# Designs tried in a protein design run: peptides against a protein of PDB entry 2N1D. Part 27

Target 1, 169 residues: chain A of PDB entry 2N1D
Amino acid sequence: EVKVKIPEELKPWLVDDWDLITRQKQLFYLPAKKNVDSILEDYANYKKSRGNTDNKEYAVNEVVAGIKEYFNVMLGTQLLYKFERPQYAEILADHPDAPMSQVYGAPHLLRLFVRIGAMLAYTPLDEKSLALLLNYLHDFLKYLAKNSATLFSASDYEVAPPEYHRKAV

## One batch from the design tools (peptide; aimed at target 1 K128)

Design b1_p19_5_s4 (made by RFdiffusion4, then SolubleMPNN; from b1_p19_5, 10 letters changed)
Fold by OpenDDE base, seed 2:
Structure b1_p19_5_s4 (fold): chain B 169 residues (1-169), chain A 19 residues (1-19)
Amino acid sequence: as target 1 above (169 residues)
Amino acid sequence: DELEKLKKLAEEIEKEKLK
């Protein structure tokens, strides 16, 4: 398995996120105030502002595109807790053509990185490409950690209404 | 402690994934 290390600062958040959803029966407010697309865009702009070369800029764009693609593919099947299924179904019904990166936010994006390592293990990447990708993934995670105060908050969750409880596990 | 909680999270995600 490919090891993607989550910053220590963000590990407690993963636990809190899990607790909010599964134990406290709360839902992340959708659509997100700051969606995955915006987060990735901010990261890309942040990297570009650091005086990167054209090649580095290209690499960042590819990484952003890859993260977005992985997220959009994996959100519905890999990143949701059972309690979130009715909410996801409602989102799909209301926004059938919208990529989930435009709906969901930082908490779900972070969940991706818990799973992405295993997925990359089955991706036919050469050693150099994989190392480069991992470097950028870790760099992005570092960015998330740096901005965690604005990206991760329990206030973005709310207690699910009784009607939701009746149709959710 | 945090590592153990993270393991629990991973297991929960695996258990409840929509796959």
Scores: peptide ipSAE 0.035, ipTM 0.567, DockQ to the pose 0.025
OpenDDE base, seeds 1, 3, 4, 5: peptide ipSAE 0.026, 0.016, 0.022, 0.026; ipTM 0.528, 0.494, 0.526, 0.594

Design b1_p19_6_s1 (made by RFdiffusion4, then SolubleMPNN; its pose is not in this set)
Fold by OpenDDE base, seed 4:
Structure b1_p19_6_s1 (fold): chain B 169 residues (1-169), chain A 19 residues (1-19)
Amino acid sequence: as target 1 above (169 residues)
Amino acid sequence: DEELQQLQQQLQQQQQQLQ
């Protein structure tokens, strides 16, 4: 199994996220004020500002593209708690052609990295390439941790309305 | 999603144990 290490600073947030949704019956406000696309763009710009070579810039862009792709593929099937399913259905109905990276934000993006390791285990990458990819993913996670105060907040969640509870699990 | 919840619960238990 491919192990993607979540920074210790972000692990408590994963628990809080879970608690807000599953126990407190709250929902992340959608569309996100800062969506996944924006977060990834900020990361890419951040890396670019660090004086990377053209090759490194290309690598960052590829990593960003990869993260976005994985997120968009996995969000609906792998990254949602049961309580969030009606919300997702509403999003699909209202925005059927919009990539979920334009709708969801940091908390759901972080959930991706809980699951992505299992997916990477079946990716046809050689050991060296996989190690390099993992380094980039860990670098991105470090970026999320560094900016956690602005990216992760319980204020981005709201109590689900009564009508939502009637159709939710 | 349930597997994710299980992981979160495990993490929560670990955090509580560290307090």
Scores: peptide ipSAE 0.053, ipTM 0.730, DockQ to the pose 0.000
OpenDDE base, seeds 1, 2, 3, 5: peptide ipSAE 0.124, 0.051, 0.072, 0.059; ipTM 0.765, 0.727, 0.736, 0.742; seeds 1, 3, 5 fail the geometry check

Design b1_p19_6_s2 (made by RFdiffusion4, then SolubleMPNN; its pose is not in this set)
Fold by OpenDDE base, seed 3:
Structure b1_p19_6_s2 (fold): chain B 169 residues (1-169), chain A 19 residues (1-19)
Amino acid sequence: as target 1 above (169 residues)
Amino acid sequence: DEELRRLQRQQQEEQKKLQ
């Protein structure tokens, strides 16, 4: 299995995220104030500002595109908890053609990285490409950790109303 | 690591609830 190391700073957040949704019956406010697209764009710009060459910039863009694609493919089927399904259904009804990277934010993006290692294990990548990808993924995760104060907050969640509970049961 | 495995199990268990 391909191991993607999640920074220690972010592991507690994954637990809190899970607890907020599954135990406290809260929902992440959608659409996200800072969606996955914007997070990835900020990361790309951050990398650009560090004086990368054109080739490096291209590589960053490809990684960003890849993360976005993985997120959009996996969000609805792999990254949601049961309690979040009615919310997702509402989003699909209101915005059927919108990529979920424009709706969801950092917490759900971080959930992707819990699973992405297993997904990459079944992706036909040569060793060089895989190593390069892993480096960027770890770099991105470190970026998330450095910006965790602005990206992850329990205040972005709210208690689901009684009407929602009826839908979720 | 053990913590990551726990997180993975949590996600997997939630997916079971969807089925």
Scores: peptide ipSAE 0.316, ipTM 0.861, DockQ to the pose 0.000
OpenDDE base, seeds 1, 2, 4, 5: peptide ipSAE 0.287, 0.289, 0.297, 0.285; ipTM 0.849, 0.852, 0.854, 0.853

Design b1_p19_6_s3 (made by RFdiffusion4, then SolubleMPNN; its pose is not in this set)
Fold by OpenDDE base, seed 2:
Structure b1_p19_6_s3 (fold): chain B 169 residues (1-169), chain A 19 residues (1-19)
Amino acid sequence: as target 1 above (169 residues)
Amino acid sequence: DEEEKRRQQRELEEQQKKL
């Protein structure tokens, strides 16, 4: 199995995220004020502003594209708590053709990295390519940690209404 | 398909609890 290490700064957020939804019965506000696409774009621009070569710029773009693809594939099946399922169903009904990276935000993106390691284990990558990918994933996670104050906030969650509670529980 | 979704959701919740 491929291990993707979550920065220690972000682990408490994963717990808070779980608590907000599962125990406090709150929902992340959708569509996200800052969606996954925007976060990835900011990261790419950040990396490009650091004076990267053309080759490095290409690599960053590929990594961003890959993260986006994994997120869009995994969100509906692997990144949602049970309590979030009715909300997801509503999103699908209202936006059937929209990629989830345009709807969801940082908390769900972070959940991806809890699960992505298992998926990468089945990806036919050579050792060098896998190592490079892992380096970029860790670099991105470090970026999330640096910007955690603006990306992760309990104020982005709201108490689900009673009508929703009846559907989810 | 639904059973698989439920399994995956339980796995996510278990992993988050252990962090």
Scores: peptide ipSAE 0.161, ipTM 0.806, DockQ to the pose 0.000
OpenDDE base, seeds 1, 3, 4, 5: peptide ipSAE 0.152, 0.147, 0.143, 0.133; ipTM 0.798, 0.796, 0.795, 0.787; seed 1 fails the geometry check

Design b1_p19_6_s4 (made by RFdiffusion4, then SolubleMPNN; its pose is not in this set)
Fold by OpenDDE base, seed 1:
Structure b1_p19_6_s4 (fold): chain B 169 residues (1-169), chain A 19 residues (1-19)
Amino acid sequence: as target 1 above (169 residues)
Amino acid sequence: DEEEEKKKREEELKKKLEE
């Protein structure tokens, strides 16, 4: 198993996110005001502004691309609570060709890092490459923690309407 | 034991995603 450590500052948010959806029967507003693509772009620009060399800049871009790819692959099958399934179905119907990284936002992106470790365990990477990747993933998570006040808010959720409750299990 | 506590928290979060 590949260990991806979530910053302690963000762990309470994962609990709050779960509570909002599963217990309070709320939904994250979609499409997100700030989607995953935008968050990753901001991170990349942040890293580039720190005076990275060409090689380091390339590495950041590759990491961003990788995170985006994993998110788009895993969102529908791994990162949704049962209560969110009808909403996801509506998103697929309305945006059949759009990557989910353009629809969903920070809370769902954070959920990715709860599961990504298991996926990386089956990725054919040598120890050196894996260590480098993990360093960047942890760096990105630190970035999320640093900007948590603007990325994570209960105000981005809303109570699901009665009609939705009838569709949800 | 901090390591055991961290592992427990991670497992709990993973279980919540299964709900």
Scores: peptide ipSAE 0.196, ipTM 0.797, DockQ to the pose 0.000
OpenDDE base, seeds 2, 3, 4, 5: peptide ipSAE 0.190, 0.163, 0.191, 0.187; ipTM 0.796, 0.789, 0.796, 0.809

Design b1_p19_7 (made by RFdiffusion4)
Pose (drawn by RFdiffusion4):
Structure b1_p19_7 (pose): chain A 169 residues (1-169), chain P 19 residues (1-19)
Amino acid sequence: as target 1 above (169 residues)
Amino acid sequence: VEELEELTEKVVEVLEEAE
């Protein structure tokens, strides 16, 4: 299977997010302003601002779109805990206009890279094509971890009350 | 899985062109 190192800078955050859901019994039931698509655009423009190019412009642009679609095909199914099912239906109903890549904010973004390495083990391309993919993915994760202090806000996880657990049972 | 394969092929083609 493909061995992909998930940024160890973000590993404490990954455990923190998991700890909040499972151990702390906290859920993320609110739309965040700092959302995945906005961070994707921020990174996409970042590569352009450092070096204005045409050839790399669309490259970063579509790779970002790839992360967007990759995230969309996994968000509610592969990147979600069973305990987040109540908040999923809640946010989806309360805000049917808003995309999930927006409402779940940055903490749910890191989940994509955790699961995408496993699914891409069942779809094995060559090392070179995978290397370019992991190159840009790791480059994004490098930038992601760099600005993570003002990027992730796990503090928005609030402990789910017993009345709320009624929607999980 | 088919969607991921197609998206990955499209991203690889774009990156090969950019290289």

Design b1_p19_7_s1 (made by RFdiffusion4, then SolubleMPNN; from b1_p19_7, 8 letters changed)
Fold by OpenDDE base, seed 2:
Structure b1_p19_7_s1 (fold): chain B 169 residues (1-169), chain A 19 residues (1-19)
Amino acid sequence: as target 1 above (169 residues)
Amino acid sequence: MEKLKKLTEKIIEVLKKAE
């Protein structure tokens, strides 16, 4: 299988995220203060500022676009815990045509990289091509780890109201 | 799935050209 390495710095966050939602019955505040689109844009600008060649810049932009599309496709079906389903349904009802990358933020984006490996396995790629793609994905994950203090915070979650709890569990 | 497959293939194509 395709293995996407999650930085060790971010693994504890995945546990905290899971705990906040499933055990503490909290919800990530939506729309996100910093959505996936903005995170990806910041990353692209960060890479641009590092003095990459035009070809490398183009490659980063393609990877950013790819991550965004994967996120938008997978969010609703693969990245949500059961407790988050009513919240997602409400978002869809209020904003049916809005891409989820404009609604959700860093925690859900990180969840993508836990699942994306299995999805990449459905694309027949030679070893070199896969390694090349993984290098770019790992680079982005390193960026998330570097900025984890500002991207991941329990303060972005809040206890769901009683009426939500009753319909979600 | 086909959509994502095509997307991935496109990305790979671009990444190879960047090497």
Scores: peptide ipSAE 0.609, ipTM 0.945, DockQ to the pose 0.688
OpenDDE base, seeds 1, 3, 4, 5: peptide ipSAE 0.598, 0.596, 0.605, 0.595; ipTM 0.943, 0.944, 0.945, 0.943

Design b1_p19_7_s2 (made by RFdiffusion4, then SolubleMPNN; from b1_p19_7, 8 letters changed)
Fold by OpenDDE base, seed 3:
Structure b1_p19_7_s2 (fold): chain B 169 residues (1-169), chain A 19 residues (1-19)
Amino acid sequence: as target 1 above (169 residues)
Amino acid sequence: LEKIKELTLKIVEVLKKAE
């Protein structure tokens, strides 16, 4: 398995996220006030402002595009807790053609990096290529950690209504 | 998985050029 290291600062959030959903029966408010697309755009702009070369800027943009696509591919099948399935179904019904990167936010994006390693293991990459990719992914995760105070908040969750609870369990 | 593989390979190619 390919190990994608989650910054220690963000690991407690993963626990809180899990607790909010699975134990407290809350849902992340959708559509997200700050969706994955926006987060990735901010990251790209942040990297650009740091004065990187054109090639590095292009690389960052490709990584951003890649992360977005990873998320959109994996969200529905890999990143949701069981309790979130009805919410996802409702989102799909209401917005069948909308990419989930425009709907979901930072918590679910962070979940991607918990799962992506296993997926990357199936890609025939040499050690150097894998390390290169991981460096960029880790750089993005570092950005998430740096901005964690604004990206991750329990206030973005709400208790699911009784109607939802009945159909979710 | 296949789509992830394809995406990953594409990204890596770009990253290599940036080095």
Scores: peptide ipSAE 0.670, ipTM 0.958, DockQ to the pose 0.722
OpenDDE base, seeds 1, 2, 4, 5: peptide ipSAE 0.664, 0.669, 0.665, 0.669; ipTM 0.957, 0.957, 0.957, 0.957

Design b1_p19_7_s3 (made by RFdiffusion4, then SolubleMPNN; from b1_p19_7, 8 letters changed)
Fold by OpenDDE base, seed 2:
Structure b1_p19_7_s3 (fold): chain B 169 residues (1-169), chain A 19 residues (1-19)
Amino acid sequence: as target 1 above (169 residues)
Amino acid sequence: LEKIKELTLKIVKVLEEAL
C-alpha cells in the first residue's frame, strides 16, 4: 500500500469527524460554505504567491485539477459513512450534474487522502514518480494543516432530524 | 479504479515534465 502521511495536527480531526457523523448522528451542512473547489483555488493562489516558477505553477495547477477529479470520482463510493448516504442521495437528486467538489468541503476532502493511498498502489509507478506525486500531495496536506482552524469546525455539522434517522443506516 | 489509474498517470507525466 502507498502511504499518504496525514499531518499529526489533522489526525484528531478525522476522529472528531467520524464521531460527529457515526456516533452523534450529525451531518455536515451542505452545500459547504467553503467547498473543495474553493479550498483548492486558495491553495493554488497560495503557491503562486510564494514565487514559484512557471513550471512549478503549472505543476501545482495540475495537482489541483487532479485532486479535484480524485475527489469527484471517489466521494460517492469511497468517502461517505453509511449515515451520510441519504444526504448524498438527496444532493444527487436535486443537483445531478453538479460536481461534488462544489458541494462538499474540507472534512470530506481530508477523507480522500485517507483512502487514496490504497488506490494509488495499483498504478504502475516507479519509485521516483511515486515520490514526486506524494511530495505534491503532502504539500497540499501541509496547507490544510496550516489552515485547519478555519477549514475544520464542528460548528459546520448539525444534528440530523428524526425523519432523517428513519431512512439512514 | 481504472479512472484513478488514468488520472494518476496523467498527473505524474505532467509533474515529470515540470521538473
Scores: peptide ipSAE 0.626, ipTM 0.947, DockQ to the pose 0.748
OpenDDE base, seeds 1, 3, 4, 5: peptide ipSAE 0.616, 0.624, 0.615, 0.623; ipTM 0.945, 0.947, 0.945, 0.946

Design b1_p19_7_s4 (made by RFdiffusion4, then SolubleMPNN; from b1_p19_7, 9 letters changed)
Fold by OpenDDE base, seed 3:
Formats: C-alpha cells, structure tokens, sequence
Structure b1_p19_7_s4 (fold): chain B 169 residues (1-169), chain A 19 residues (1-19)
C-alpha cells in the first residue's frame, strides 16, 4: 500500500474529528465557512509567493487541481462516516451540481489523505513517479499542519438535531 | 478507481516536467 504520511500535528485532529462525529454525534457545519476550494487556492497562492519557477508553479497548480478532483471523487463514497451520510444526501439533493470541494472543509479534506494512499496503490506508478507525487502531497499536508489552528476547530461542528438522529442511527 | 488512476497519471506527467 502507498503510505501517505500524515503530519503528527494533525493526527490528534483526525481522532477528534472521528470522536465528534461518531461518539458525540455532531456534524461539521455545511457549507463550510472555508471550503476545500478556498484552502487549495490559499495553498497555491502561498507557494506562488515563495518564488518558485514557472514549472514548479504549474506543477503546484496541477497538484491543487488533482487534490480537488481526488476529493470530489472520493468524498461521497470514501470519506464519510456512516453518521454523516444523511447530511451528505441532503447536501446532494439541495446542490446536485455543486462539487463537494465547495461544500466541505478542512477536516474532510484531511480525511482524503488518510484514504488516498490505498487508491494510489491501484495506479501503476514507478517508484520515482510515486515519490514525486508523494512529495507534493506531503508538502500540502505540511501546509495544513502549519495552518491547523485556523483550519481545524471543534467549533465548526454542532450537535445533530434529534430529527437527524432518527434517520442516521 | 479509474478516475483516480486517470487523474494521477495526468498529474505525474506535469510533475515530471517540473523536475
């Protein structure tokens, strides 16, 4: 399996995220105040401000686009806890044509990197190509870790109403 | 899986050019 290393700083958040949803029966407030599109845009701009070459800038933009598509493809089927599925169904019904990268935020984006490795394992890549991709993905994860204080907060979650519990549990 | 594969291959081509 392809191993995507999550920064140690973010691992506790994954546990908190899991706990908020599965144990405390809370939901991430949707649409996110800062969605995946915005996070990726900020990252791209951050990398641009660092004075990279044109080729490196193009590469970052391509990675950003790729992460966005990874997220949009995997969110509904791979990244949600069971408790979140009714919420997703509601979002999908209300916004059928909206990419989920415009709806969900940092916590779900981080979940992508927990799962993407297994998906990449099914893509035939030589060791060098895989390492190259992983370097860019890890760089983005480092960015998330650096900005974790503003991207990850339990205050972005709320207790699901009783009506939701009845259809989710 | 097919979509992920396609996306990944596309990205790799771009990344290789950047090296």
Amino acid sequence: as target 1 above (169 residues)
Amino acid sequence: LDKIKELTEKIIKVLEKAE
Scores: peptide ipSAE 0.607, ipTM 0.945, DockQ to the pose 0.730
OpenDDE base, seeds 1, 2, 4, 5: peptide ipSAE 0.597, 0.603, 0.597, 0.595; ipTM 0.944, 0.944, 0.943, 0.943

Design b1_p19_8 (made by RFdiffusion4)
Pose (drawn by RFdiffusion4):
Structure b1_p19_8 (pose): chain A 169 residues (1-169), chain P 19 residues (1-19)
Amino acid sequence: as target 1 above (169 residues)
Amino acid sequence: ELEELTEKVVTLLLEVEEE
């Protein structure tokens, strides 16, 4: 199976997010302003601002769109805990206009790369095509971890009260 | 869907590499 190193800079954050959901019994039931699409656009424009190009412009643009669709096909199914099911229906009902790539903010973005390595093990392309994909994915994760101090806000996870657990049982 | 999206992204990146 494909071995992909998830940024060790973000590993404490991955464990932190997991720790909040499972151990701390905290849930993310609110729309974050710092959302996945905005970070995607920020990274997309970042590559352009350093070196204004046509050939790499659409490359970064569509790869970012790829992450967007990749995230959309996994967010509610593959990137979600069973304990997040209540908050999912809640946020989806309260804010049916807002995309999930927005309301769940940056903490849920890292989950995509964790699961996508596994699913891409069942769909094995050659090392070269996969290398270009992992190249840009790792490049994004490098930038993601670089700005992660003002990027991720796991502090918005609030402990789910017993009355709220009634929606999980 | 994932397989198709991956193929599109790979085709695009190969075209960019050729350029």

Design b1_p19_8_s1 (made by RFdiffusion4, then SolubleMPNN; from b1_p19_8, 8 letters changed)
Fold by OpenDDE base, seed 2:
Formats: sequence, structure tokens, C-alpha cells
Structure b1_p19_8_s1 (fold): chain B 169 residues (1-169), chain A 19 residues (1-19)
Amino acid sequence: as target 1 above (169 residues)
Amino acid sequence: MIEELTKKIVELLEKYEEE
């Protein structure tokens, strides 16, 4: 399995996220106040402001596009806890053509990097190619860690209403 | 799907790394 290293600073948040939803029966407020698209855009702009070469900027843009696509493909099948399934179904029913990167936010984006390693393992890559990809992914994760105070907050969650609780495990 | 996407991303990253 391909190991994607989550920054230590963000690991406690993954636990809090899990606890808020699975134990406290809360839901992340949707649509996200700051969605995945916006987070990725901010990252790209951040990298651009660092004075990178054009080629590095192009590479970052491709990584951003890739992460977005990974997220949109994996959100529904890989990134949701069981308690979140009814909420996701409602989103699909109301917005069938909307990319989930425009609906969900930082917590679910972070979950992507918990799962993506196993998916990347299906692609036969040489050591250099894999390292190259991982370096960019890890760089993005560092960005998330650096901005964790503004991206991750328990206040973005709320207790699910009784009618929701009755239809969710 | 993920495999093809990954191949594409890596190909592009390698392209820009070589330039």
C-alpha cells in the first residue's frame, strides 16, 4: 500500500471529526461555507505567490485538478461515515449535477488523504514517479496543516435533527 | 478511474519536472 503521511497536527482533527459524527451524531453543515474548490484555489494562489517557476505553477495546477477529481470520484463511495449517508443522498437528490467539491469542505477533503493511498497502489508507478506525486500531495497536506485553525472547526458541525437520526445509523 | 487519473497526473508532473 502507498503510504500518504498525514501531518501529526491534523491527526487529532481526524479523531474529532469521527467523534462529532459517529458518536455525537452531528453533521457537517452543507453546503460548506468554504468548499473544496475554494480551498484548492487558495492553495494554488498561495503557491503562486511564493515565486515559483512557470513549470512549478503548471504542476501545482495539475495537482489541484487531480485532487479535485480524486475527491469527486471518491467522496460518495469512500469518504463518508454511515451516519452521513442520508445527508449525501439528499445532496444528490437536490443537486444531481453538482460536483461534490463544490458542496463539501475541509474535513471531507482531509479524509481523502486517509483513503487515497490504497487507491494509488492500484497504479503501477516506478519509485521516482510515485515519490514525485507524493511530494506534491504532502506539500498540499502541509498547507492544510498550516491553515488548520481556519479550515477545521467543530462549530462547522451541528446536531442532526431527530427526524434525521431516525433514518441514519 | 483512479488509475487512469493517476497516470495522467504523473505524466504531466514528469513533463514539467523535466523542463
Scores: peptide ipSAE 0.595, ipTM 0.933, DockQ to the pose 0.788
OpenDDE base, seeds 1, 3, 4, 5: peptide ipSAE 0.566, 0.589, 0.549, 0.561; ipTM 0.927, 0.932, 0.923, 0.925

Design b1_p19_8_s2 (made by RFdiffusion4, then SolubleMPNN; from b1_p19_8, 10 letters changed)
Fold by OpenDDE base, seed 3:
Structure b1_p19_8_s2 (fold): chain B 169 residues (1-169), chain A 19 residues (1-19)
Amino acid sequence: as target 1 above (169 residues)
Amino acid sequence: KIEELLKKIVELLEKYEKE
């Protein structure tokens, strides 16, 4: 398995996220007040503001684009807890053509990085290539950790109504 | 699909790292 290191600051959040959904039966409010697209844009702008070369800026843009695409592909099939499935179905029904990166936010984006390690294990990359990608992924995760106070909050969740519980069986 | 996407990203990253 390819190890994608989740910053220590974010590990407790993964537990809280899981607990909020699975145990407390809450749902992340959708559409997110700050969606994945905006988070990635902010990251790209942050990297740009640090005076990186054009090539590094291009690289960051590709990473952002890749993360976005990866998220959009993985969200519905791999990143949702069982309790969140009805909510996702409602989103699809209401916005069938909307990319999920415009709907979901930081918590679900973070879940992506819990899964990416396994995906990388099946990707035919040599050690150097893998290390290069991991460096950028870890850099992004570090950014998430640095901005965790504004990106991750239990207040972004709400108790699911009784009618939702019946759908989530 | 995702594997190919990740591979593509790496290819582009390698391109920009060389320049």
Scores: peptide ipSAE 0.330, ipTM 0.862, DockQ to the pose 0.671
OpenDDE base, seeds 1, 2, 4, 5: peptide ipSAE 0.323, 0.327, 0.315, 0.324; ipTM 0.858, 0.860, 0.855, 0.859

Design b1_p19_8_s3 (made by RFdiffusion4, then SolubleMPNN; from b1_p19_8, 10 letters changed)
Fold by OpenDDE base, seed 3:
Structure b1_p19_8_s3 (fold): chain B 169 residues (1-169), chain A 19 residues (1-19)
Amino acid sequence: as target 1 above (169 residues)
Amino acid sequence: SIEELLQRIVSLLKKYEEE
């Protein structure tokens, strides 16, 4: 299996995220204060400010676009814990045409990278192509780690109301 | 498909890296 390395700084967050949702029965506040679209945009701008060539900028933009699309496809089916399903259903009902990248934030985006390795295993890529993609993915993850203090916080979660518990579990 | 998406990304990345 292709392994996408999660920065060590973010690994504890994945555990906290899981704990907040599954054990503490909390929900990430939606719509996110800083959604996936904005995170990706900030990353692209950050890379641009580092003095990259036009081609490198184009490459980053394509990676951003790809991550966004991948997130939007995967969120509803692969990235949610069972407890989050009713919340997702409510979001779909209220905003059926809204990309989930405009609704969800950093924690769910990070979950995507936990799953992407398995998807890469099913993608027929040569070694060089795989390495190239992984380099960009890891670069983005490093960006998330660098900005983890502002992107990941338990304060972005809230205790689910009793009514939610009755329909969630 | 996700696989096709990833392949497209790789294809574009290779293009830009070579230029």
Scores: peptide ipSAE 0.264, ipTM 0.823, DockQ to the pose 0.685
OpenDDE base, seeds 1, 2, 4, 5: peptide ipSAE 0.246, 0.262, 0.252, 0.262; ipTM 0.812, 0.823, 0.814, 0.821

Design b1_p19_8_s4 (made by RFdiffusion4, then SolubleMPNN; from b1_p19_8, 8 letters changed)
Fold by OpenDDE base, seed 2:
Structure b1_p19_8_s4 (fold): chain B 169 residues (1-169), chain A 19 residues (1-19)
Amino acid sequence: as target 1 above (169 residues)
Amino acid sequence: KLEELTKKIVSLLEKYEKE
């Protein structure tokens, strides 16, 4: 299996995220105030501002586009806890044509990187190619860790109303 | 779908790495 290393700084957040949803029966506020598209855009701009070559900028843009696509494909089927399913169904009903990268935010984006390794394992890449891709993914994760104070907060969650609680367990 | 996407990304990354 392909190992995508989550920064140690972000691992406690994954636990908190799980606890907020599963144990405390809270929901991440949607649409996200800072959605995945915006986070990826900020990252790309951050890398651009560091004075990278055009080719490195192009590479970052491709990685950003790839992360976005992975997220949009995997969100509904791989990244949600059971308690979040009714919320997702409501989002789909209200916004059927909206990519989920425009709806969801940092916590769900981070969940992607918990699952993406298994998906990458299905692609027959040689060691060098895989290392190259992983370097970019890890660089993005490092960016998330650096900005974790503004990207991850329990205040972005709220207790689900009683009527919602009856819909999901 | 994702496999092809990954191959595409890697191909481009390798291209840009060489240049």
Scores: peptide ipSAE 0.634, ipTM 0.943, DockQ to the pose 0.746
OpenDDE base, seeds 1, 3, 4, 5: peptide ipSAE 0.615, 0.633, 0.631, 0.626; ipTM 0.939, 0.943, 0.943, 0.941

## One batch from the design tools (peptide; aimed at target 1 K11 L80)

Design b1_p20_1 (made by RFdiffusion4)
Pose (drawn by RFdiffusion4):
Order: structure tokens, then sequence, then C-alpha cells
Structure b1_p20_1 (pose): chain A 169 residues (1-169), chain P 20 residues (1-20)
């Protein structure tokens, strides 16, 4: 299987997010302003601002779109805990206009890279094509971890009350 | 580091169970 190092800078955050959902019994039931698409655009423009180019412009642009679609095909199914099912239906009903790549904010973005390495093990391309993919993915994760202090806000996870657990049972 | 790797493995096993 493909061995992909998930940024160790973000490993404490990954455990923190998991700790909040499972151990702390906290859920994320609110739309965040700092959302995945906005961070994707921020990174996409960042590569352009450092070096204005045409050839790399669309490259970063569509790779970002790839992350967007990759996230969309996994968010509610592969990147979600069973305890987040109630908040998923809640946010989806309360805000049917807003995309999930927006409402779940930055903490849910890291989950994509955790699961995408496993799914891409069942779809093995060559090392070179995969290397370019992991190159840009790791480059994004490098920038992601760099600005993560003002990027992730796991503090928005609030402990789910017993009345709310009624939607999980 | 070994503990973190174990915890990450657990997270991977539990993540995405909303599709079950």
Amino acid sequence: as target 1 above (169 residues)
Amino acid sequence: EEELEEEIEEIKEELGDAAE
C-alpha cells in the first residue's frame, strides 16, 4: 500500500479533532467562516503571487479543484464520524444553501488526506504520477500547517448534550 | 511517536464510519 506521511505538524491536530469527537464528546454544529474552499483559494493565489505565471497558474488552479472534488466525494461518507451524522443532517437542513466544504471549516479538511492515501492504494498509478500528486498535496499541507495557528479552530467543537445524543441513537 | 502512530491508526479505522 501507498505510504504517505501525513504532516507531523498536523498530527496533534488530527488527534485533537478525533479526541474532541470521541473522547470529549464534542461536535461541530455550526458554519465556520474559515472554510476549506477559502483556504484552497488562498493557497491557489499564494503560489501565483510569489511568481506570476501562466503555466503554473492553471496547474495550481485545477489541482485545487481536484482537492475540491476529492473532498466532495469523501466529505459526508468517508471523512465523517457516525457521531457527526446528527450535525450533518442539522446543518444540511438549517443551511441547505451552504456547501459542506464551507460549513465544516478547516478541521474537516485534514481528514481528506488521511483517507485519500488509503483509497489511492486500491487505484495504484506509477510512482511518477503519484509523486506529482503527492508533491502538490504535500506542498499544500506544508502551507496548511504553516498558517494552521490562524487556520484551524477546533475550539468551536462543543460538547453534545444528552438531548442532542437522541439524534445519534 | 509510537503512541501517535497507534492513535492515527485508530482514527483511520474509525473515520468514515458515518457511511456504514

